# Designs tried in a protein design run: peptides against a protein of PDB entry 3T7K. Part 11

Target 1, 248 residues: chain A of PDB entry 3T7K
Amino acid sequence: KAEKILARFNELPNYDLKAVCTGCFHDGFNEVDIEILNQLGIKIFDNIKETDKLNCIFAPKILRTEKFLKSLSFEPLKFALKPEFIIDLLKQIHSKKDKLSQININLFDYEINGINESIISKTKLPTKVFERANIRCINLVNDIPGGVDTIGSVLKAHGIEKINVLRSKKCTFEDIIPNDVSKQENGGIFKYVLIVTKASQVKKFTKLINDRDKNETILIVEWNWCVESIFHLNVDFTSKKNVLYQKK

## One batch from the design tools (peptide; made by RFdiffusion4, then SolubleMPNN)

Design b1_p9_2_s3 (from b1_p9_2, 3 letters changed)
Fold by OpenDDE base, seed 2:
Structure b1_p9_2_s3 (fold): chain B 248 residues (1-248), chain A 9 residues (1-9)
Amino acid sequence: as target 1 above (248 residues)
Amino acid sequence: SMSKELDED
């Protein structure tokens, strides 16, 4: 069926998209449309796997979903597109108007607002955002909304190697792991990095660390600090936004 | 609205 539908076009584009969808196409696509998309070099996957070499995300806007956040770790993310790209493409293909010799849909017309070339260009860097920020080992409280597995998976996709989950009510100083990075001369390295949800946790962890490891560097942030860092593919250590405690 | 730390897919 797809071949018969596409036979009316003299030339078919190859978009070379390996994509996931978030916040759109919840019901998926019918078999004919999947076959059409495949013939146009568009492959849509249900889940993110590194082996699939994904290069595209479909979403209506910037979202804080696991898929959207992880898409910014693709190597590279080539395109972040609105679902209207697929909608308009399929609409044109299914159109009975005989006069269409070519598919006339430009990917660049469907970019997600706020995902600019500056962000896309950073996905071509050989390092991940938290790796560039010298954050390799973090402490994460167990009561984080979204769950430690999902949050941890996003953070790992962005270059955090080790995630230590803290049971906030029962943890001691010995449960807190240091951020084991070599002292680079030109970068602010925090010995202890923590993601917390409550002011009481800030008080607890600052006391535990300061009482046992006095004068060490501490960064305590909320999840939004990580999200903003991901959305910009840059950690701004000059910003106090979403920073709950900082000791340099 | 509690800012959902993660949006649902």
Scores: peptide ipSAE 0.273, ipTM 0.822, DockQ to the pose 0.599
Fold by OpenDDE base, seed 1:
Structure b1_p9_2_s3 (fold): chain B 248 residues (1-248), chain A 9 residues (1-9)
Amino acid sequence: as target 1 above (248 residues)
Amino acid sequence: SMSKELDED
């Protein structure tokens, strides 16, 4: 059926998209439309797997979903597109009235607002955002909204190698792991990096660390600090936004 | 106010 529908076009584009969807297309696509999209070089996956070499995300806007945050770790992310791309494409293909010999849908007309070429270009870098920031090992409190597995998975996609989950009520200094990065002479490296949810945790962890390791560097942030770093594909250590405690 | 940590898909 898809072949018969597409036969009216003399030439078919190959969009070369390996995509996931977030915040759109919850009901999926019918078999015919999936076949049409596949013939146009558009393959939609249900989940993110590294082996699939995903290069595209469909979303109505910038979202804080696991899929959206992880899409910024694609190598590279070629396109971040609004769902209207698929909608308009399928609409044009199913239209019997248009004597169109060619499909006239431009990917660039459907870019998600706020995902610009500067962001896209950073996804071509050989390093991940937290790797560039010299953050490899972090401490994460176990009571984080969204769960340690989901949050941890996003952070790992962006270059965090080790996530230590802290039981906030029972943890001691010995439970806190250092950020094991080679001291580059000129880079602000924090020995202890923690993501916390409560002011009481800031007080607890700062005390534990300062009492046992008085002269060491500490960075305690909210999850929003990580999200903003991901959205910009850059860590801004000059910003105090979402930083709960910093000791240089 | 701490924003919602993650949006649901």
Scores: peptide ipSAE 0.276, ipTM 0.827, DockQ to the pose 0.751
Fold by OpenDDE base, seed 4:
Structure b1_p9_2_s3 (fold): chain B 248 residues (1-248), chain A 9 residues (1-9)
Amino acid sequence: as target 1 above (248 residues)
Amino acid sequence: SMSKELDED
């Protein structure tokens, strides 16, 4: 059926998209449309797997979904596109009226607002955003909204190797892991990096660390600090936004 | 407003 529909076009584009969707296409696609998209070099996956070499995200805007956040870790992310790309594409293909000799849809017209070439270019870097920031090991409180598994998975996708989950009410200093990064000469390295949800946790962890190791560097942030770092594919250590405690 | 830590898909 898809072949018959596409036979009216003299030339078919190959978009070379391996994509996931977030915040759109909740009902999925029918079999014919999937086949059409496949013939156009558009493959949509249900889940993110490294083996699939995903290069595209479909979303209506920048979202704080697991899929969207992880898409910024693709190697590279080639395209971040609005769902209207697929909608308009399928609409043109299914149109009976126009003897369209060619599909006239340009990917660049459907870019998600705020995902610019500067962001895309950073996904071509050999390192991940937190790796570049010298953040390898973090402490994450167990009461984080969204759950430690999902949040941890996003952080790992962005170069954090070790996620230590802290039981905020019961944890001691010995439960806090150091950020084991070799001293690079020019980078602000924090020995202890923590993601917390409450001011009481800031007070607790700062006390625990400072009582046992007074001279160590500490970074305590909200999840939003991580999100902003991901959205920019850059950690700005000069910003105090979403930083709850910092000791250099 | 507690910013939603993660949006649902």
Scores: peptide ipSAE 0.276, ipTM 0.825, DockQ to the pose 0.667
Fold by OpenDDE base, seed 3:
Structure b1_p9_2_s3 (fold): chain B 248 residues (1-248), chain A 9 residues (1-9)
Amino acid sequence: as target 1 above (248 residues)
Amino acid sequence: SMSKELDED
């Protein structure tokens, strides 16, 4: 069926997209449309797997979904596209209008607002955003909305190697892990990095750390600090936004 | 509304 539909075109583009969708296409695609998309070099996957070498995300806008956040860790993310790309493409293909010699859909017309070439270019870097920031080991409070597994998975996708989950009510200083990074000359290395949800946790952890390890560097942030860092593929240590406590 | 830590897909 797809072959018959596509046979009316003299030339077919190869978009070379390996994509996931988020915030769109919840009902999936019919078999014919999947076949059409496949013939155009568009493969849509249900889940993110490293083996699939995903290079594209479909979303209506910047989202805080696991898929969207992880898409910024693709190596590289080639395209972040609005679902209208697929919609318009399929619409053109299914159109009974005269012999369209060519499919005239340009990927660049469907870019997600806020995911620009500067972001895309950073996905070509050999390192992940938190790796570049010298954040390898973090402490994460167990009461974080979204759950430690999902949040942890996103953080790992972006270069955090070790996530220590803190039971905020019961934890002691000994439960807090250091950010085990070699002293690199050029980066503000924080010995203790914590993601917390409440001011009470800031007070608790700052006290625990300062009482036992008084001279060490501490960074306590909200999840939004991580999200902003991901969205920019850069950690801005000069910004106080979403930083709850910092000791240099 | 407190921004959800994660949006649901």
Scores: peptide ipSAE 0.276, ipTM 0.823, DockQ to the pose 0.632

Design b1_p9_2_s4 (from b1_p9_2, 4 letters changed)
Fold by OpenDDE base, seed 5:
Structure b1_p9_2_s4 (fold): chain B 248 residues (1-248), chain A 9 residues (1-9)
Amino acid sequence: as target 1 above (248 residues)
Amino acid sequence: SLSSSLDED
């Protein structure tokens, strides 16, 4: 059926998209439309897997979903597109009135607002955002909204290798892991990096660390610090935004 | 409260 529908076009574009969707297409696509999209080089996956070499995300706008945040870790993210790209594409293809010899849909017209070439270009870097920031090992409180698995998965996608989950009410100093990175000459490396949800946790962890390892560097941040770092594909250590405690 | 939200898909 898809072949018959596409036969009306003399030339078919190859968009070369391996995509996930977030905040759109919850009902999926019918079999014919999936086949049409496949013939146009558009493959939509339900979940993110590294083996799929995903290069695209469909979303109506910048979102704080797991999929959206992880899409910024694609190597590279080629396109971040509005769902209207697919809608308009399928609409044109199914149109019987348009004696179009060619599909006239340019993916560049459907870019998500705020995902510009500067962001896209950073996804071509050989390193991940937290890797570039010398953040390899972090401590994450167990009461993080969204769950430690989801949050941890996003952080790992962006170059954090080890996530230590802290049971905030029960943890001791011995439960806190250091950020084990080789001292680079030009970068402020924090020995202890923690993501917390409450001011009480800041007080607890700062006390635990300072009482036992007084001279060490500490960075305690909110989840939003990570999100902002991901959205910019850069960690700005000069900013105090979403930083709860910093000791250099 | 500290912002620790993740949007649902």
Scores: peptide ipSAE 0.287, ipTM 0.830, DockQ to the pose 0.614
Fold by OpenDDE base, seed 2:
Structure b1_p9_2_s4 (fold): chain B 248 residues (1-248), chain A 9 residues (1-9)
Amino acid sequence: as target 1 above (248 residues)
Amino acid sequence: SLSSSLDED
């Protein structure tokens, strides 16, 4: 069926997209449309797997979903596209108009607002955003919204190697792990990095660390600090936004 | 509450 539909075109593009969807296409696609998309070099996957070498995300806008956040860790992310790309493409293909020589859909017309070439270019870097920031090991409180597994998975996708989950009510200083990175000459390495949800946790952890390991560098942030760092594919240590406590 | 939101897919 798909071959008969596509036979009306003299030339077919190969978009070379391996994509996931978030915030769109919840009902999926019918078998004919999947076959059409496949013939155009568009493969849509249900879940993110590293082995699939995903290079595209479909979303209506910038979202704070697991899939969207992880898409910014693709190697590279080639395109972040609105679902209208697929809609308009399929609409043109199913059109009863006379034989079209070519499919006239430009990917660049469907870019997600706020995902610019600067962001896309950073996904071609050999390092991840937190790796570049010298953040290897973090402490994460167990009461984080979204759950430690999902949040941890996003953080790992972006270069954090070790996530230590802290039981906020029961943890002691010995439960807090240091960020084990070699001292680079250019400075800016925090010995203790923590993601917390409450002001009471800031007070607790600052006291525990300062009482037992005086004069060490501490960074305590909200989840939004991580999200903003991911959205920009850059950690701005000069910004106080979403930073709850910082000791240099 | 600190805004730690993750959107659902």
Scores: peptide ipSAE 0.283, ipTM 0.827, DockQ to the pose 0.630
Fold by OpenDDE base, seed 3:
Structure b1_p9_2_s4 (fold): chain B 248 residues (1-248), chain A 9 residues (1-9)
Amino acid sequence: as target 1 above (248 residues)
Amino acid sequence: SLSSSLDED
């Protein structure tokens, strides 16, 4: 059926998209449309797997979903597109009125607002955002919204190697892990990096660390600090936004 | 409460 539908076109584009969807296409696609998309070089996957070499995300806008955040770790992310790309494409293909000899849908017309070439270009870097920021090991409180597994998975996708989950009420200084990075001369390295949810945790962890390791560098941030860093594919250590405590 | 959330897919 897809072949018959596509036969009316003299040439078919190859978009070369390996994509996931987030915040759109919850009902999926019918078999014919999947086949059509496949013939156009568009493969849509249900989940992110490294083996699939994903290069695209479909979303209506910038979202704080696991898929969206992880898509910014693709190697590279080639396209971040609005779902209207697929909608308009399929509409054109199924249209009986358009005696179009070719499909005329440009990917660049469907870019997600806020995902610009500067962001896309950073996904071509050999390192991940937190790796570049010299954040290898973090402490994460166990009461983080979204859960430590999901949050941890996103953070790992972006170059954090070790996530230590802190039991906020029961943890001691000995439970806090250092950010074990080789002293690179040029980077603001924080010995202790923590993601917390409450002001009480800031007070607790700052006290624990300062009482036992009083001269060390500490960075305590909100999850939003991580999100903003991911969205920009850059850690801005000059910004105090979403930073709860910083000791240099 | 500090805004720490993930959106659901």
Scores: peptide ipSAE 0.284, ipTM 0.827, DockQ to the pose 0.621
Fold by OpenDDE base, seed 4:
Structure b1_p9_2_s4 (fold): chain B 248 residues (1-248), chain A 9 residues (1-9)
Amino acid sequence: as target 1 above (248 residues)
Amino acid sequence: SLSSSLDED
């Protein structure tokens, strides 16, 4: 059926998209539309797997979903597109009225607002955002909304190697892991990096660390600090936004 | 209040 529908076009574009969707297309696509998209070089996957070499995200806007956040770790993310790209594409293809010899849809017209070439260019870097920031090992409180597995998966996609889950009520200093990064001359390395959800946790962990390891560097942030870092593909250590405690 | 949310798909 897809072949018959596409036969009216003299030339078919090859978009070369390997994509996931978030915040759109919850009902999926029918078999014919999937076949059409495949013929146009558009493959949509249900889940993110590294082996699929995904290069595209479909979303209506910047979202704080697992898929969206992970898409910024693609190597590279080639395109972040609004779902209207697919909608308009399929609409044009299914249109009986238009004697179109060619599909005239430019994917560049469907970029997600706020994902610009500066962001896309950073996905071509050989390192991940937290790797560039010298953050390899973090402490994560177990009561984080979204769950430690999902949050941890996002952080790992962005270069965190080790995630230590802290049981906030029972944890001691010995449960807190250091960020084991070799001292580089250039850039603030924090020995202890923690993601917390409550002000009481800031007080607790600050006390535990300062009482046992008084002269060490500490960074305590909320999840939004990670999100903003991901959205910009850059860690700004000069910003106090979403930083709950820092000791340099 | 600290915002530590992840949106659902």
Scores: peptide ipSAE 0.287, ipTM 0.829, DockQ to the pose 0.658

Design b1_p9_3_s1 (from b1_p9_3, 6 letters changed)
Fold by OpenDDE base, seed 5:
Structure b1_p9_3_s1 (fold): chain B 248 residues (1-248), chain A 9 residues (1-9)
Amino acid sequence: as target 1 above (248 residues)
Amino acid sequence: MIDKELPDV
């Protein structure tokens, strides 16, 4: 059926999109539209898998979803597009009125606001955002909203190799892992990096660390610190935003 | 399925 619909066009674009959707297309697509999109080089996947070599995200705006956050870890993210791209594309293709010899839809007209070329360009870097920030091993409290698996999965997508889940009520100093990074010359390396949710955790972990490992560098942040770092694909260590405790 | 936004907290 798709072939018959597309046969009216002399030339078909190949968009070369391997995409996931977030905050849009909850009902999916009908079989004909999937076939149409596939013929246009648009493949939409339900879930993020590294093997799929995803290069695109569809979302109405910047979202704090797992998919959106992980899309910024694509290698590269080529496009972050509004769902209107697909809507307008399918609308044009299904329109019988226009003797359109060609599909005239430019992906660049559908960019998600706030995902600019500066962000896209950083997805072409050989390193991930937290890797560049010398954050390899983190401690994550077990009571984090969103769950340790989801949060951990996002963080891993962005270059955190090891996530140590701290049982906030029962943890001791020995449960806290150091951020085992080789001293690179020019980066402020925090020996202990922790993501916490409560001021009581800050007090607990700062005490545990300072009592046992004096004078070491500590970074305790909120999840929002990670999110902002992901959205910018850069860690700003000069910012105090979402930093709960810092010892340099 | 609606993707959940991860909490801000």
Scores: peptide ipSAE 0.435, ipTM 0.910, DockQ to the pose 0.841
Fold by OpenDDE base, seed 2:
Structure b1_p9_3_s1 (fold): chain B 248 residues (1-248), chain A 9 residues (1-9)
Amino acid sequence: as target 1 above (248 residues)
Amino acid sequence: MIDKELPDV
């Protein structure tokens, strides 16, 4: 069926997209449309796996979903596209018009607002955003909304190697792990990095650290600090936004 | 299945 539909075109593009969808196409695609997309070099996957070498995301806008956040860790993310790309493509293909020479859909017309070439270019860097920021080991409170597994999975996709989950009510100083990075000559390194959810945790952890490891560098942030860092593929240590406590 | 947005917290 797909072959008969596509035979109306003299030339078919190969888009070379390996994509996931978020915030769109919840019902998936029918078998004919999947086959059409496959013939155009568009493969849609249900889940993110490193082995699939994903290079594209479909979403209506910037979203705070696990898939969207992880898509910014693709190597590279080639395209972040609105679902209208697929809609318009399939609409053109299914049109009752006579023989078309080619499919006239430009990928660049369907870019997600706020995902510019500067963001895309950073996904070609050999390092991840938190790796570039000298953040390797973090402490994460166990009561974080979204859950430690999901949050931890996003953070790991972006170069955090070790996530220590803190039981905020029961933890002691000995439960807090240092950010074990070699001193780089030109980069601020925080010895303790923590993601917390409330002011009482800031008070607790700052006291525990300052009482036992005096004068060490501490960074305590909200989850939003990580999200903003991911959306920009850059950590801005000059910003106080979403920073709850900082000791340099 | 709808992907959930992670909280703004």
Scores: peptide ipSAE 0.434, ipTM 0.910, DockQ to the pose 0.859
Fold by OpenDDE base, seed 1:
Structure b1_p9_3_s1 (fold): chain B 248 residues (1-248), chain A 9 residues (1-9)
Amino acid sequence: as target 1 above (248 residues)
Amino acid sequence: MIDKELPDV
């Protein structure tokens, strides 16, 4: 069926999209539309796998979903597009009225608001956002909303190698792992990096570390600090936003 | 399945 529908076009674009969807297309696509999209070089995947070399995200806007946050770790993310791209494309292809010999849809007209070329360009960097920030090993509290597996998976996609899960009520100083990065002479490296959810955890961990390792650097942040860092593909250590405790 | 937004808290 798809071939017969596409036969009216003299030339077909090849968009070269390997995409996931988030916040849109919950019901998926019919078989004919999937075949049409595949013939146009658009392949949609249900889940993110590194082996698939994904380069595109479909979403109505910037979202705090696992898929959206991980899409900013694609190598590179070529396009972040509104679902209207697919809707208008399929509409034009199914339209019998348009004597158009060619599909006339520009990908750049469908960019997600707030995902600009500056963000896209950072996905071409050889390092991930937390690697550039010298954050390799973190401590994560076990009671984090969204769960340690989902949060940990997003953080790993962005260059955090080791996630230590802290049992907030039972943990001791010995349970806290250092951020094991080679001291680059000129970069503010924090020896202890922690993601916490409560002010009581800040008090606990600050005391545990300062009582046992008094002169060391500490960064305690909210999950929102990580999200903002991902959305900008940059860690701003001058910002106090979502920072609960910092000792340089 | 609807992708859940990760909480902000």
Scores: peptide ipSAE 0.433, ipTM 0.909, DockQ to the pose 0.825
Fold by OpenDDE base, seed 3:
Structure b1_p9_3_s1 (fold): chain B 248 residues (1-248), chain A 9 residues (1-9)
Amino acid sequence: as target 1 above (248 residues)
Amino acid sequence: MIDKELPDV
């Protein structure tokens, strides 16, 4: 069916998109539209897998979804596009009125607001955002909203190698792992990095660490600190936003 | 399945 629909065009673009969707297209696409998109070099995947070499995200705006946050870890993210790209594309293709020999849709007209070329360019860097920030090993409280698996998966996509889940009520100092980045020459390394949800956890972990390892560097942040770092593809250590405790 | 936004906390 798709071939008959596309046969009216003398030339078809190849967009070379391997995409996921978030906050849009919840009902998916019909089989004909999937086939049309595939013939235009647009392949949409249900889930993020590294093996698929994803290069595109469809979303109405910047979202705090797992898919959106992980899309900023693509190598590279070529395009972050509004769903209107697909809507307008399919509308032109299904339109009988346009004797257009060509599909006239520019990807750049559909960029997600706030995802600029500076952000896209950072996805071409050989390192991930937390890798560049000398954050390799983190401690994550087990009562984190969204769950340790989802949060952990996002953090790993952005260069955190080891996630230690702390049982916040029962953990001791021995349960806290150091951020071992001894091989990186440049930048202030925090020996202990923790993501917490409550002020009581800040008090607990600062006490545990300072009682046993008094002179060490500590960074305790909210999940929002990670989110902001991902959205900017940069860690700003000068900002106190979403930092609950910092000892240099 | 609708992708949920991760909480701010």
Scores: peptide ipSAE 0.435, ipTM 0.910, DockQ to the pose 0.837

